# Peptides against a protein of PDB entry 7BBL, part 86

Target 1, 86 residues: chain A of PDB entry 7BBL
Amino acid sequence: IAQESLESQEQRARAALRERYLRSLLAMVGHQVSFTLHEGVRVAAHFGATDLDVANFYVSQLQTPIGVQAEALLRCSDIISYTFKP

## One batch from the design tools (peptide; made by RFdiffusion4, then SolubleMPNN)

Design b2_p27_4_s2 (from b2_p27_4, 11 letters changed)
Fold by OpenDDE base, seed 5:
Structure b2_p27_4_s2 (fold): chain B 86 residues (1-86), chain A 27 residues (1-27)
Amino acid sequence: as target 1 above (86 residues)
Amino acid sequence: SAVAEARRRFLARLREELARQRAVLEA
């Protein structure tokens, strides 16, 4: 039985972490997400979609301190962190 | 709806990317 190379083991380790990340994105589908933006601003929105590389968010019903936006794009540069309840 | 269209693209890309990772894990 041939032993898996170190390089192959590292590839699988990276793939496992990537899968975990991707499944976290999937878990947001159909849920409201809370975002922490700059200056301590916190908003909530219904998750629509995201980028798999840059993690930009397409959302609907974005609740902001100044009102609700029907549809919005939250760029990764706008977001400090986010949380949701799966 | 722009968000709806983005959702469809997102889900398709997500499934493909997950499949790629699974292929590595099961190799």
Scores: peptide ipSAE 0.586, ipTM 0.912, DockQ to the pose 0.852
Fold by OpenDDE base, seed 3:
Structure b2_p27_4_s2 (fold): chain B 86 residues (1-86), chain A 27 residues (1-27)
Amino acid sequence: as target 1 above (86 residues)
Amino acid sequence: SAVAEARRRFLARLREELARQRAVLEA
């Protein structure tokens, strides 16, 4: 009986974490996301897409304190954090 | 729209990436 090596176990652990992350992105599809930006600015938008390597967000109906933007790109560098209800 | 196109690409990439991770988990 072959036994899984430590290296293989670590590889699977990393894959499991990656899968978990990817599924969290999938969970945002069809939902509104709340973003916390710099200087305490909070906005909400409908999730469109992200980059899988860098957390850039393509969104629609971006609600800001001064109005709604139909479509927008929120760069990772612009975002402090985000939350959503799956 | 740009967002709609990005969504389609995103879902395709996501599906492929998930498959890659599953392959590792099942190997």
Scores: peptide ipSAE 0.583, ipTM 0.911, DockQ to the pose 0.811
Fold by OpenDDE base, seed 4:
Structure b2_p27_4_s2 (fold): chain B 86 residues (1-86), chain A 27 residues (1-27)
Amino acid sequence: as target 1 above (86 residues)
Amino acid sequence: SAVAEARRRFLARLREELARQRAVLEA
């Protein structure tokens, strides 16, 4: 049985990691996400979409200290961290 | 809405990207 090349094995490894990442994005669909922003501000919103490099988060019903934004765009630079429960 | 449109684009891109990864894994 011919052994798979190292390069091919590496390709599979990268693909597996990418798949895992992409599935994590998919897991956010239909769920609320909690964001930690600068200066200790924490908000929650319904996940709408991201770009595939998570540069931006498109969200709805963003709960902020001063009210709810129906729709909002959160840039990666705005976000310190985020968490969600699948 | 903008978010709804972004969602549609996101899901389409996500599906395509997942398919590409699966193709590599199954090759």
Scores: peptide ipSAE 0.589, ipTM 0.913, DockQ to the pose 0.845
Fold by OpenDDE base, seed 2:
Structure b2_p27_4_s2 (fold): chain B 86 residues (1-86), chain A 27 residues (1-27)
Amino acid sequence: as target 1 above (86 residues)
Amino acid sequence: SAVAEARRRFLARLREELARQRAVLEA
């Protein structure tokens, strides 16, 4: 009985994880996202877009401790974690 | 709107990338 090569299995495994990640990004479209930043700072914003390689977030209505920013860019280096309700 | 433009590009890239991964999974 024929079986898939190890290399092929690894390739599909990576693709599956990538697809899962990409679908999670899609799930954020039209939703508010909560970001945990450094020093325990937490902000919320409406998801706009990301860049798939750097994971920068383009957002609107960013709620910060000092007010709301109409539009903002949150860099990958700024973000510790994020959550959202699909 | 900068965010609106980014959204348009994002959705296009996302669609392409998803298709690429699906191709690998189905190969």
Scores: peptide ipSAE 0.592, ipTM 0.913, DockQ to the pose 0.868

Design b2_p27_4_s3 (from b2_p27_4, 9 letters changed)
Fold by OpenDDE base, seed 4:
Structure b2_p27_4_s3 (fold): chain B 86 residues (1-86), chain A 27 residues (1-27)
Amino acid sequence: as target 1 above (86 residues)
Amino acid sequence: SAVEAARAAFLARLAKALAEYRAVLEA
């Protein structure tokens, strides 16, 4: 039985992880996402889009401890984690 | 709005990227 090279196996593994990530982004479209930011700050916002390379989040109706922002950009460096319900 | 415009472009890029990775995994 033919066997893939180690390089080919690693390439497939990376591709699989990337595909899963991209599918998770697709699943967020049209949903509210909860973000955990630094200093214990938690916010919720409607997912709009990302830039696939930097993973910045373009969101609307951002609920923060001090009010609601109609539109906002959440930079990858600001985000510790996020959750959503598909 | 800016977010709505960004979403349209995002969906197009996302669809293209997913198709490319599917091709890689099925090769």
Scores: peptide ipSAE 0.424, ipTM 0.858, DockQ to the pose 0.886
Fold by OpenDDE base, seed 3:
Structure b2_p27_4_s3 (fold): chain B 86 residues (1-86), chain A 27 residues (1-27)
Amino acid sequence: as target 1 above (86 residues)
Amino acid sequence: SAVEAARAAFLARLAKALAEYRAVLEA
């Protein structure tokens, strides 16, 4: 039995991690997410979608320190971390 | 709305991507 090449093993490892990430996005659909932004700013919004590649977040009912935005785009570069309750 | 429209497209892309990665893992 021939051994799987190192390249093939690495490909499967990357695929496994990517699949796990994508499933986490699926779990987020329809839930409110808390985002930690730069300089101590924290906001909450309902998750709508992402662009998958860049991880930009399309959200609704964005609660900010100065008000609520019905719809908004949160750029990946602005987000430090996020969390949600499944 | 724009977000609702984006969600529909997102779910379709997500399903496709998941299928592709599963194919890689099971090859």
Scores: peptide ipSAE 0.436, ipTM 0.864, DockQ to the pose 0.832
Fold by OpenDDE base, seed 1:
Structure b2_p27_4_s3 (fold): chain B 86 residues (1-86), chain A 27 residues (1-27)
Amino acid sequence: as target 1 above (86 residues)
Amino acid sequence: SAVEAARAAFLARLAKALAEYRAVLEA
């Protein structure tokens, strides 16, 4: 019996992590997400979509310290972390 | 709106990607 190569095992492991990430994005659809940005800024917005490659977030009703932005793009470089309640 | 349009496309891409990764994991 032949065993899966190390390379294939690593590929499978990466795929598992990617799948988990993608499922988290799916769970995020239709929910408000809290984003931690630079300089201690925290904002909340309703999740719309992402760019799967660069993890840009397309959001609506972005609550900022100075008001609400109807629609916005949050770039990956802007975001330190994010949380949401499924 | 732009976000709603992006969402529709995103969901389609997401479904496709998930299917592809499922295939990899189950192979």
Scores: peptide ipSAE 0.438, ipTM 0.865, DockQ to the pose 0.863
Fold by OpenDDE base, seed 5:
Structure b2_p27_4_s3 (fold): chain B 86 residues (1-86), chain A 27 residues (1-27)
Amino acid sequence: as target 1 above (86 residues)
Amino acid sequence: SAVEAARAAFLARLAKALAEYRAVLEA
């Protein structure tokens, strides 16, 4: 019956969003991801890993408009959005 | 490769992080 405090509710909300994000990273493991970068550039790459705080993406087989990079680092600041097929 | 070498550590960090946030939701 008792309602939890506002502080507790806010903590749960933040935690839920963070968990959702982290689970999305887990879901990307082993999948090709399409990244939308600045200036309308779109690239595709196989997701390898990230640093959880900065959200740098360590990827392989990066397909760019000018060629393929075997391995690459995509910085969060360079990424507008990304999608993948689970 | 560098990417492959980073994956194991990433998965471990990810698992730990998920566990920590789950604990907050359950508190």
Scores: peptide ipSAE 0.371, ipTM 0.816, DockQ to the pose 0.820

Design b2_p27_4_s4 (from b2_p27_4 with T7R T12A A20R Q21E Q22R S27A)
Fold by OpenDDE base, seed 2:
Structure b2_p27_4_s4 (fold): chain B 86 residues (1-86), chain A 27 residues (1-27)
Amino acid sequence: as target 1 above (86 residues)
Amino acid sequence: SAVEAARAAFLARLAEELARERAVLAA
C-alpha cells in the first residue's frame, strides 16, 4: 500500500496540533479562565477573545487582588500559564 | 463593548482557521 510522503505526514501532524490548540480556545468561550502571572499573582476572568498567534487575551470581569476590572487585556508576556474547566 | 466586538471577530477567525487545518488533515 502506498505511503504518504514524510513531508505530508509532518504537515498533518502540525495541523493536528494546531487544530487541538484552536479547539481549546473555542472551549474557553463562555468560561472563566484562571491565569498565573509573574510573582505568583493569580487572577480569574471571563474569556472574551484572543489573538490566534500572539495569544493576547481579551477578558471581562478580571478579578485582581485590588478589585474587578470590567474589561482588560492580558498580554502573552504577562502570562505564565492558564487553566479552565471545559 | 470592546470585548464583545473582539469576540465576534475572534469566532470568525477561529472558524476560518479550523477549516484551514481540517483541509490539511483531509488532504
Scores: peptide ipSAE 0.557, ipTM 0.905, DockQ to the pose 0.830
Fold by OpenDDE base, seed 1:
Structure b2_p27_4_s4 (fold): chain B 86 residues (1-86), chain A 27 residues (1-27)
Amino acid sequence: as target 1 above (86 residues)
Amino acid sequence: SAVEAARAAFLARLAEELARERAVLAA
């Protein structure tokens, strides 16, 4: 019986976590996402896309304290956290 | 729109990445 190497086990573990992350991105498609930004600012927008690696968000109908922005790019550096209802 | 175009590309990339991870898990 051949045992999987430690490296292979680690690769599988990373892959499992990556799959979970990717599935979460898929779950956001077609849903509104709430973002917590700096200085306690919270906004909501319809999810469009991400760049997968950097976690920048392309969104539409961004609801901000000063109005609605039809389309917007939220950079990872702008975002503290986000949440959504699948 | 730009967002819609980005979404289409995103979904394609997402599918590719998911397939890649499945391949690793299935190996």
Scores: peptide ipSAE 0.559, ipTM 0.905, DockQ to the pose 0.880
Fold by OpenDDE base, seed 3:
Structure b2_p27_4_s4 (fold): chain B 86 residues (1-86), chain A 27 residues (1-27)
Amino acid sequence: as target 1 above (86 residues)
Amino acid sequence: SAVEAARAAFLARLAEELARERAVLAA
């Protein structure tokens, strides 16, 4: 009998985690997302898109303390966490 | 708009990546 190599097992494990992450991104499509930024600032926006590796967010109708931006880019370095209702 | 264009590209990339991961898991 042939046994799967350790390298192959690790590859499957990485793929499983990646798939879960990608599906979480898909779940945000068409929904509003709440972002926690630095210094306790919280904003909400309609999810548009991300890059798949860095987690930068392209959003619309960004609600900020000083007004609404029609379109915006939120960099991963600006974001502490985010939540949404699927 | 820029966001709409980004969404279209995002969904395409997402589909490709998901297919790639499924292939690994099915092997």
Scores: peptide ipSAE 0.556, ipTM 0.904, DockQ to the pose 0.865
Fold by OpenDDE base, seed 5:
Structure b2_p27_4_s4 (fold): chain B 86 residues (1-86), chain A 27 residues (1-27)
Amino acid sequence: as target 1 above (86 residues)
Amino acid sequence: SAVEAARAAFLARLAEELARERAVLAA
């Protein structure tokens, strides 16, 4: 019945969204991720890690139209979107 | 490898941040 303050509500709302985002990153661990890049280029790679703020991706076995890179860094600026099967 | 090293650090940071957000939600 007790109601928390507006500031507390906003704080919890931000935390909830952040937690959801972080859990989505965790869900990619151990999975292959498909990336949509510019000009319609699509690549797939094994997820390794990201930076939590910008979502640059450290990946392995990057499959590109012109070959496979054992390890690669995909910058956020290169990525339009990404998907994976949880 | 570089990716494995990055993953280890990533998982550690991820755990810390998740714990931080959970603490806020539990306040």
Scores: peptide ipSAE 0.558, ipTM 0.905, DockQ to the pose 0.866

Design b2_p27_5_s1 (from b2_p27_5, 10 letters changed)
Fold by OpenDDE base, seed 3:
Structure b2_p27_5_s1 (fold): chain B 86 residues (1-86), chain A 27 residues (1-27)
Amino acid sequence: as target 1 above (86 residues)
Amino acid sequence: SALEAAFVAAAEARIAAERARRAELAA
C-alpha cells in the first residue's frame, strides 16, 4: 500500500491552513469583527482591510474600554483570536 | 504573519501527534 510521506502531509497541511486564513480575511470584509487581545481585552470594530504580509488589521469604529476610535490599526501580534458573522 | 504562523503551528502539532500514534502502533 502506497503511503504518503510525513513531509508531504506537513506541506499539504500548512498550505491548507494558509488558504483557510486567507479565505477568512476575504470573508471578513465589510463586517464587524470581535477581537480578543492580550490581558483579556476584547474589542469590536468594522473590518476595512489588511496587509497580507504583516497582517495589520485596518478597522473603523473601534469599540474599546476607554471609548470609540473612528479609525485604528490592530497589529497581528496583539491579537489572540477573532470572530465574525459572515 | 503571526496569525498565519499560528495556523502553521497547529498543522505541525497535528502531524507530530499522528507521528507519535504511528510509532506507538509499531512498538
Scores: peptide ipSAE 0.031, ipTM 0.430, DockQ to the pose 0.043
Fold by OpenDDE base, seed 4:
Parts: sequence; structure tokens; C-alpha cells
Structure b2_p27_5_s1 (fold): chain B 86 residues (1-86), chain A 27 residues (1-27)
Amino acid sequence: as target 1 above (86 residues)
Amino acid sequence: SALEAAFVAAAEARIAAERARRAELAA
């Protein structure tokens, strides 16, 4: 029986998750997203966009533990996870 | 990005786990 090589399986798995990630970014447009940051900090904001490298999230109405910021920039290095409702 | 890299890392972890499972079953 022909078996797909391990390398091919890994490549397909990475491609699939990348596609899922990119689709999630597209789906976030116009929606409020909840971000989990380091040290147990959680924030919610309306998604604007990401830059070309998807290194930064441009958001509005950022709800933080210390107040609301009209506009803000979140760095991906600060983000552990995010959730939203399409 | 770190977030994108996390998705890739999750894939690699799953693959590694599956490899370990197969090795265990073959032992």
C-alpha cells in the first residue's frame, strides 16, 4: 500500500493550519475579538486589520482592565490566543 | 508572526505525538 511520506504529511498539516489562521483573520473583520494576553490579562476589541507580516493587530474600542482605548496596536508577541463569533 | 508561528508549532506537536504513538504501538 502506498503511504504518504512523513515529510509530505508535515507539509500538508502546516499548510492546513496556516490556511485556517488566514481564514480566521478574514472572518474577524468587523467583529469584536477577545484576546488572551500574558499574565492572565484579557482584552476585547473590534478588529481592524493586521499588517502584511501579521505582526500587529490594529483594533478599536479596546477594553482593558484599566479602561477603554479608542484605538490601539496589539503585537502578536503579546497574544496567547483569541476568540470571536463570526 | 508569533500567532501564526503558534499554529505551525501546534501542527508540529501533533505530528510528533502521532509519531510517538506509532513508535509505541510498534514496540
Scores: peptide ipSAE 0.044, ipTM 0.427, DockQ to the pose 0.042; fails the geometry check
Fold by OpenDDE base, seed 5:
Structure b2_p27_5_s1 (fold): chain B 86 residues (1-86), chain A 27 residues (1-27)
Amino acid sequence: as target 1 above (86 residues)
Amino acid sequence: SALEAAFVAAAEARIAAERARRAELAA
């Protein structure tokens, strides 16, 4: 069986992970997402959109430890992980 | 973005692991 080149494998690997990232963003749309931030802070919000160039998450109804913010921007660099039910 | 960077980093790690395995097979 013919094997694809190493360069082709590397390109496919990068493309696959980029696709998985994008799919995760698409899956978040319209859902409440729980974000784990630095310093053990966890927040929940309705996902609006991301700006990949600016690395921001546009969210609504952000539930923070000190209250609810109707609309907010979360810096992607502040996010450790997220979870949601698709 | 941080998440994109994390996914890219994971790709690089997988690629490095595959290269190492290939090197072992060729040794």
Scores: peptide ipSAE 0.038, ipTM 0.429, DockQ to the pose 0.045
Fold by OpenDDE base, seed 2:
Parts: C-alpha cells; sequence; structure tokens
Structure b2_p27_5_s1 (fold): chain B 86 residues (1-86), chain A 27 residues (1-27)
C-alpha cells in the first residue's frame, strides 16, 4: 500500500479544517448563533453574512446585556467561540 | 480570515503532535 507522504497528509488536514470553517458559515445561514466574546460576554444573534477576507460577522437581532441591536458587526478578533444548531 | 487561520492552526498542531509521536516511536 502506497503510504501518503507527510506533506500530503498535512495538506489534507488543512483542507479538511478549511472546509469545516466554510461549511460552518453556510450552516449559520438562517440560524441563531451564540457568540462567546472576551470578558465573559455572551451574545446571540441571527447570522447575516461574513466578510471572508476580514472575517467580520454581520448579524441581526443581536441580544446583548444592554438590549437588542437590530443590526451589528462583530469582529472576528473579538470572538472566542461560537455555537449553533444546524 | 482569523477563524480560518485558527482552524488551520489546529490542523498544524495535530500534525505536529503526530510527528512528535512518530519520532518517539522511532527512537
Amino acid sequence: as target 1 above (86 residues)
Amino acid sequence: SALEAAFVAAAEARIAAERARRAELAA
């Protein structure tokens, strides 16, 4: 059995996780997403879109500790993690 | 993107761990 090279395995692993990222974005469409931000802040919002280059998240109905923001922009650098039900 | 980079970093970490394991088994 021809063993795949380590470099090829690395490329495959990177491609797999890139695909996971992209699929997560597609899966977010039409769903409410919970975002964990810095300083223990957690928010929920409906996913709108992302800028793939800048990794900004455009969301609607953002539920924040101080109220609901109709439309908002979340910076990727501010996001620790996110969860949603596909 | 930053999130994409994070996923890639996770892949690289896994690969590095596997390389380390293989090195240990070879030694």
Scores: peptide ipSAE 0.031, ipTM 0.429, DockQ to the pose 0.043

Design b2_p27_5_s2 (from b2_p27_5, 9 letters changed)
Fold by OpenDDE base, seed 3:
Structure b2_p27_5_s2 (fold): chain B 86 residues (1-86), chain A 27 residues (1-27)
Amino acid sequence: as target 1 above (86 residues)
Amino acid sequence: SALEAAFVAAAEARIREERALRAELAA
């Protein structure tokens, strides 16, 4: 039976994960996303784009505990988790 | 928006590249 090498299989698996991540980002386009940040802070914002390498989130209408920011950048290091309704 | 459009285009292009890579490795 012909089989891929282990290295090839692993590379394909990594590629599949990257694709799933990208598709998840695309699913957020045009939607409001809820972010859980540090110190119990939760915010909501409309998703615009990300930095594909660092996963920085470029968002609009960021609702924070102290007000709304029209445009904002949320760095991956600031985010504990996020969720949205497709 | 222009930002969203640019992001979508970039992400879709990257997805195509990942799929092509997987197909190549499977061959």
Scores: peptide ipSAE 0.570, ipTM 0.909, DockQ to the pose 0.860
Fold by OpenDDE base, seed 5:
Structure b2_p27_5_s2 (fold): chain B 86 residues (1-86), chain A 27 residues (1-27)
Amino acid sequence: as target 1 above (86 residues)
Amino acid sequence: SALEAAFVAAAEARIREERALRAELAA
């Protein structure tokens, strides 16, 4: 069996990471996610969907220090990190 | 919800594509 080229190996590695990312997103379905935003702001929201490429988060019941937003869009650039309990 | 369902379908489709790509490269 011929050895896979270095480029192909790297491409497969990237594909594997993308799949892992996608599975992580699927794990968020039906769960509340905690987001850490800029300036130390932390919010929690129910996961709805994401932009698979840009990772924009479409969420509901966004809990902020000053209130709750029924529907909200958290752009990737707004998010520093996020966590959730599977 | 409809949004969740649409997302799940899209994500699963993308996963299949990534898996197919990896399989093709390894063959």
Scores: peptide ipSAE 0.569, ipTM 0.908, DockQ to the pose 0.891
Fold by OpenDDE base, seed 1:
Structure b2_p27_5_s2 (fold): chain B 86 residues (1-86), chain A 27 residues (1-27)
Amino acid sequence: as target 1 above (86 residues)
Amino acid sequence: SALEAAFVAAAEARIREERALRAELAA
């Protein structure tokens, strides 16, 4: 009887998680997202796109403590967490 | 926008790839 290897099972699990992640990104399109950055900084921006591999976030209307940036790039390393309403 | 459309297309393509991968691994 053929049995899927542990490695294969893990690969499938990772693939499933990647799909779920991608679907969440798709759900963000056209919506405002709240980002929590380091040192308690929180910003809000409209989601445009990401780098699918690096997870860089391309956003617009980025609301910062000192003003609004029309267009901005948020690096994954800058982001602690994010939330949005689908 | 064009950016959003391009992203959607790319993400959906990747999703299809992930499904195909999982199917191959399960077969």
Scores: peptide ipSAE 0.569, ipTM 0.908, DockQ to the pose 0.887
Fold by OpenDDE base, seed 2:
Structure b2_p27_5_s2 (fold): chain B 86 residues (1-86), chain A 27 residues (1-27)
Amino acid sequence: as target 1 above (86 residues)
Amino acid sequence: SALEAAFVAAAEARIREERALRAELAA
């Protein structure tokens, strides 16, 4: 039986992870997500979309310590982590 | 919303591409 090359196996694994990430984003659509930003700042916002390549998060109703922003953009580099309830 | 709908369509299209790639590599 022909064995798949290591490179091919790794490529498939990466593709699988990308798909899992995309499905995770889809699961967030329409839901509120909690984001942990730098300096311990935590915000919550409704997920709208992302830039699939840059991973910018386009959100709405962003709740910050100083108020709510109807529409906002969160750059991937600004986000430490995030969580949501499916 | 229109934004959400567009995102869903784009993401699902990308997922199909990833699955096709994996299938090709596994064959």
Scores: peptide ipSAE 0.568, ipTM 0.909, DockQ to the pose 0.875

Design b2_p27_5_s3 (from b2_p27_5, 7 letters changed)
Fold by OpenDDE base, seed 5:
Structure b2_p27_5_s3 (fold): chain B 86 residues (1-86), chain A 27 residues (1-27)
Amino acid sequence: as target 1 above (86 residues)
Amino acid sequence: SALTEAFVAALQARIEEERALRAALEA
């Protein structure tokens, strides 16, 4: 059996991480998700969809510290982390 | 909804692409 090159090993690792991310998106479809944003801001929203390339999050019923937005866009650059109950 | 189903299908297709890539890179 042949040994993978370092470059191919790294590319496989990156692909694995991308797949893990995509699976998390698949798992959150139809669920409420808690997002941690910058400056310690935490919001909750019902997950709708993302832009698969840009990773923008399209959500509904966004609960913010100062009110609820019926529909909203969360840019990937705004998000530090997210959590949800599958 | 139809839009949700389309999004799910797109995710599934992209996941398959990542699997195919890893398989192709195996020694």
Scores: peptide ipSAE 0.581, ipTM 0.906, DockQ to the pose 0.721
Fold by OpenDDE base, seed 1:
Structure b2_p27_5_s3 (fold): chain B 86 residues (1-86), chain A 27 residues (1-27)
Amino acid sequence: as target 1 above (86 residues)
Amino acid sequence: SALTEAFVAALQARIEEERALRAALEA
């Protein structure tokens, strides 16, 4: 049998990571998510939806250090990590 | 809501596409 190329293995690995990401989004539906942003800023918000291509997060009840925004957009580039309880 | 249902459906479809891609790369 032919051995899978390194390139193919890498593509499969990337696909697996994308799937994990997508599944995390699916699990976020209807839940509050904690986002870690740059400079130690942490916010919490109810997950609404995301841009499946650009990965922009559309959230509600965004709790920031200075107040709450009813609706907000979080850019993927602003997010370091996120956690939530499924 | 209709929007939530549509989003969930889109996620599920994309997940299936990733699975199909991995399967194709393995073939």
Scores: peptide ipSAE 0.580, ipTM 0.907, DockQ to the pose 0.772
Fold by OpenDDE base, seed 3:
Structure b2_p27_5_s3 (fold): chain B 86 residues (1-86), chain A 27 residues (1-27)
Amino acid sequence: as target 1 above (86 residues)
Amino acid sequence: SALTEAFVAALQARIEEERALRAALEA
């Protein structure tokens, strides 16, 4: 029977993951997001936008263990995961 | 804001591109 190539399957899988990520960004626009960083650090911030290439997060009212930062940039490499209420 | 609107539009366009790619790969 005819089947799609392995390369095609892998490309579709990568595309699916990218789309899921992009949709999550779309859903969090204008919402407060909880970010899990390294060493068990968790912060909360209002989501503004991202750099679509580097995945830098531009946020406001960043609540950290040492205080609140009005405007901040979270690097992709700093973030393990995030959650929010749509 | 204008910047937010532009960002949202960019996201939507890229999502559509990924969808179109997967659809093409199924054929």
Scores: peptide ipSAE 0.581, ipTM 0.907, DockQ to the pose 0.745
Fold by OpenDDE base, seed 4:
Parts: sequence; C-alpha cells; structure tokens
Structure b2_p27_5_s3 (fold): chain B 86 residues (1-86), chain A 27 residues (1-27)
Amino acid sequence: as target 1 above (86 residues)
Amino acid sequence: SALTEAFVAALQARIEEERALRAALEA
C-alpha cells in the first residue's frame, strides 16, 4: 500500500473542512441563523448569501442587542460561530 | 429567487470540486 505524503494528508484535511463549511452554507439557505460574535454578542438573521472567496455573510432582519437592521453584512472576522435549525 | 438559485448552484459545484480533490489525493 502506497503511503500518502503528509502534504497530501493536510490538503485532504483542508478540503474536508472546506466541504463541511460549504455544506453548512447550503443548509442555511432559507433559514434564520444565530451568530455568536465577539464579546458575547449574539445576533440572529435570515441568511441570504455569502461571497465564496471572502466568506462575508449577506443577511436580512439582523436582530442585534440594540435593534433590527433590515439588511446587513457580517464580516467573517466578526463571526466566532453560528448555529441554525436545518 | 434567481440569485438564490445561482448561489445554491455555485455552492453545489464547489462542494463537488472539494470532493473530487480529496478523491484525487487518495494514495
């Protein structure tokens, strides 16, 4: 049995993580998503789309601690985690 | 909407690309 190189193993692992991420985005379509941001801030919004290269989130009805934004952009750097009901 | 459908199609295409990549990297 041929041994896979460490580089190939790492590349496969990264590809697997990317696929998992992409599948989560696919599952988000048409759903409200809860985002955990920095400093314990949690918001909910209806998922619209992302830019696949930068991973910015285009959302609507963003519920924040201080109010609701009809349309908003969530930067990847602002997001710690997210959850939703498929 | 048409834009949503286009986005979904793009996601599906990229998912397949990742799957193909992993398959190609198998020893």
Scores: peptide ipSAE 0.581, ipTM 0.907, DockQ to the pose 0.760

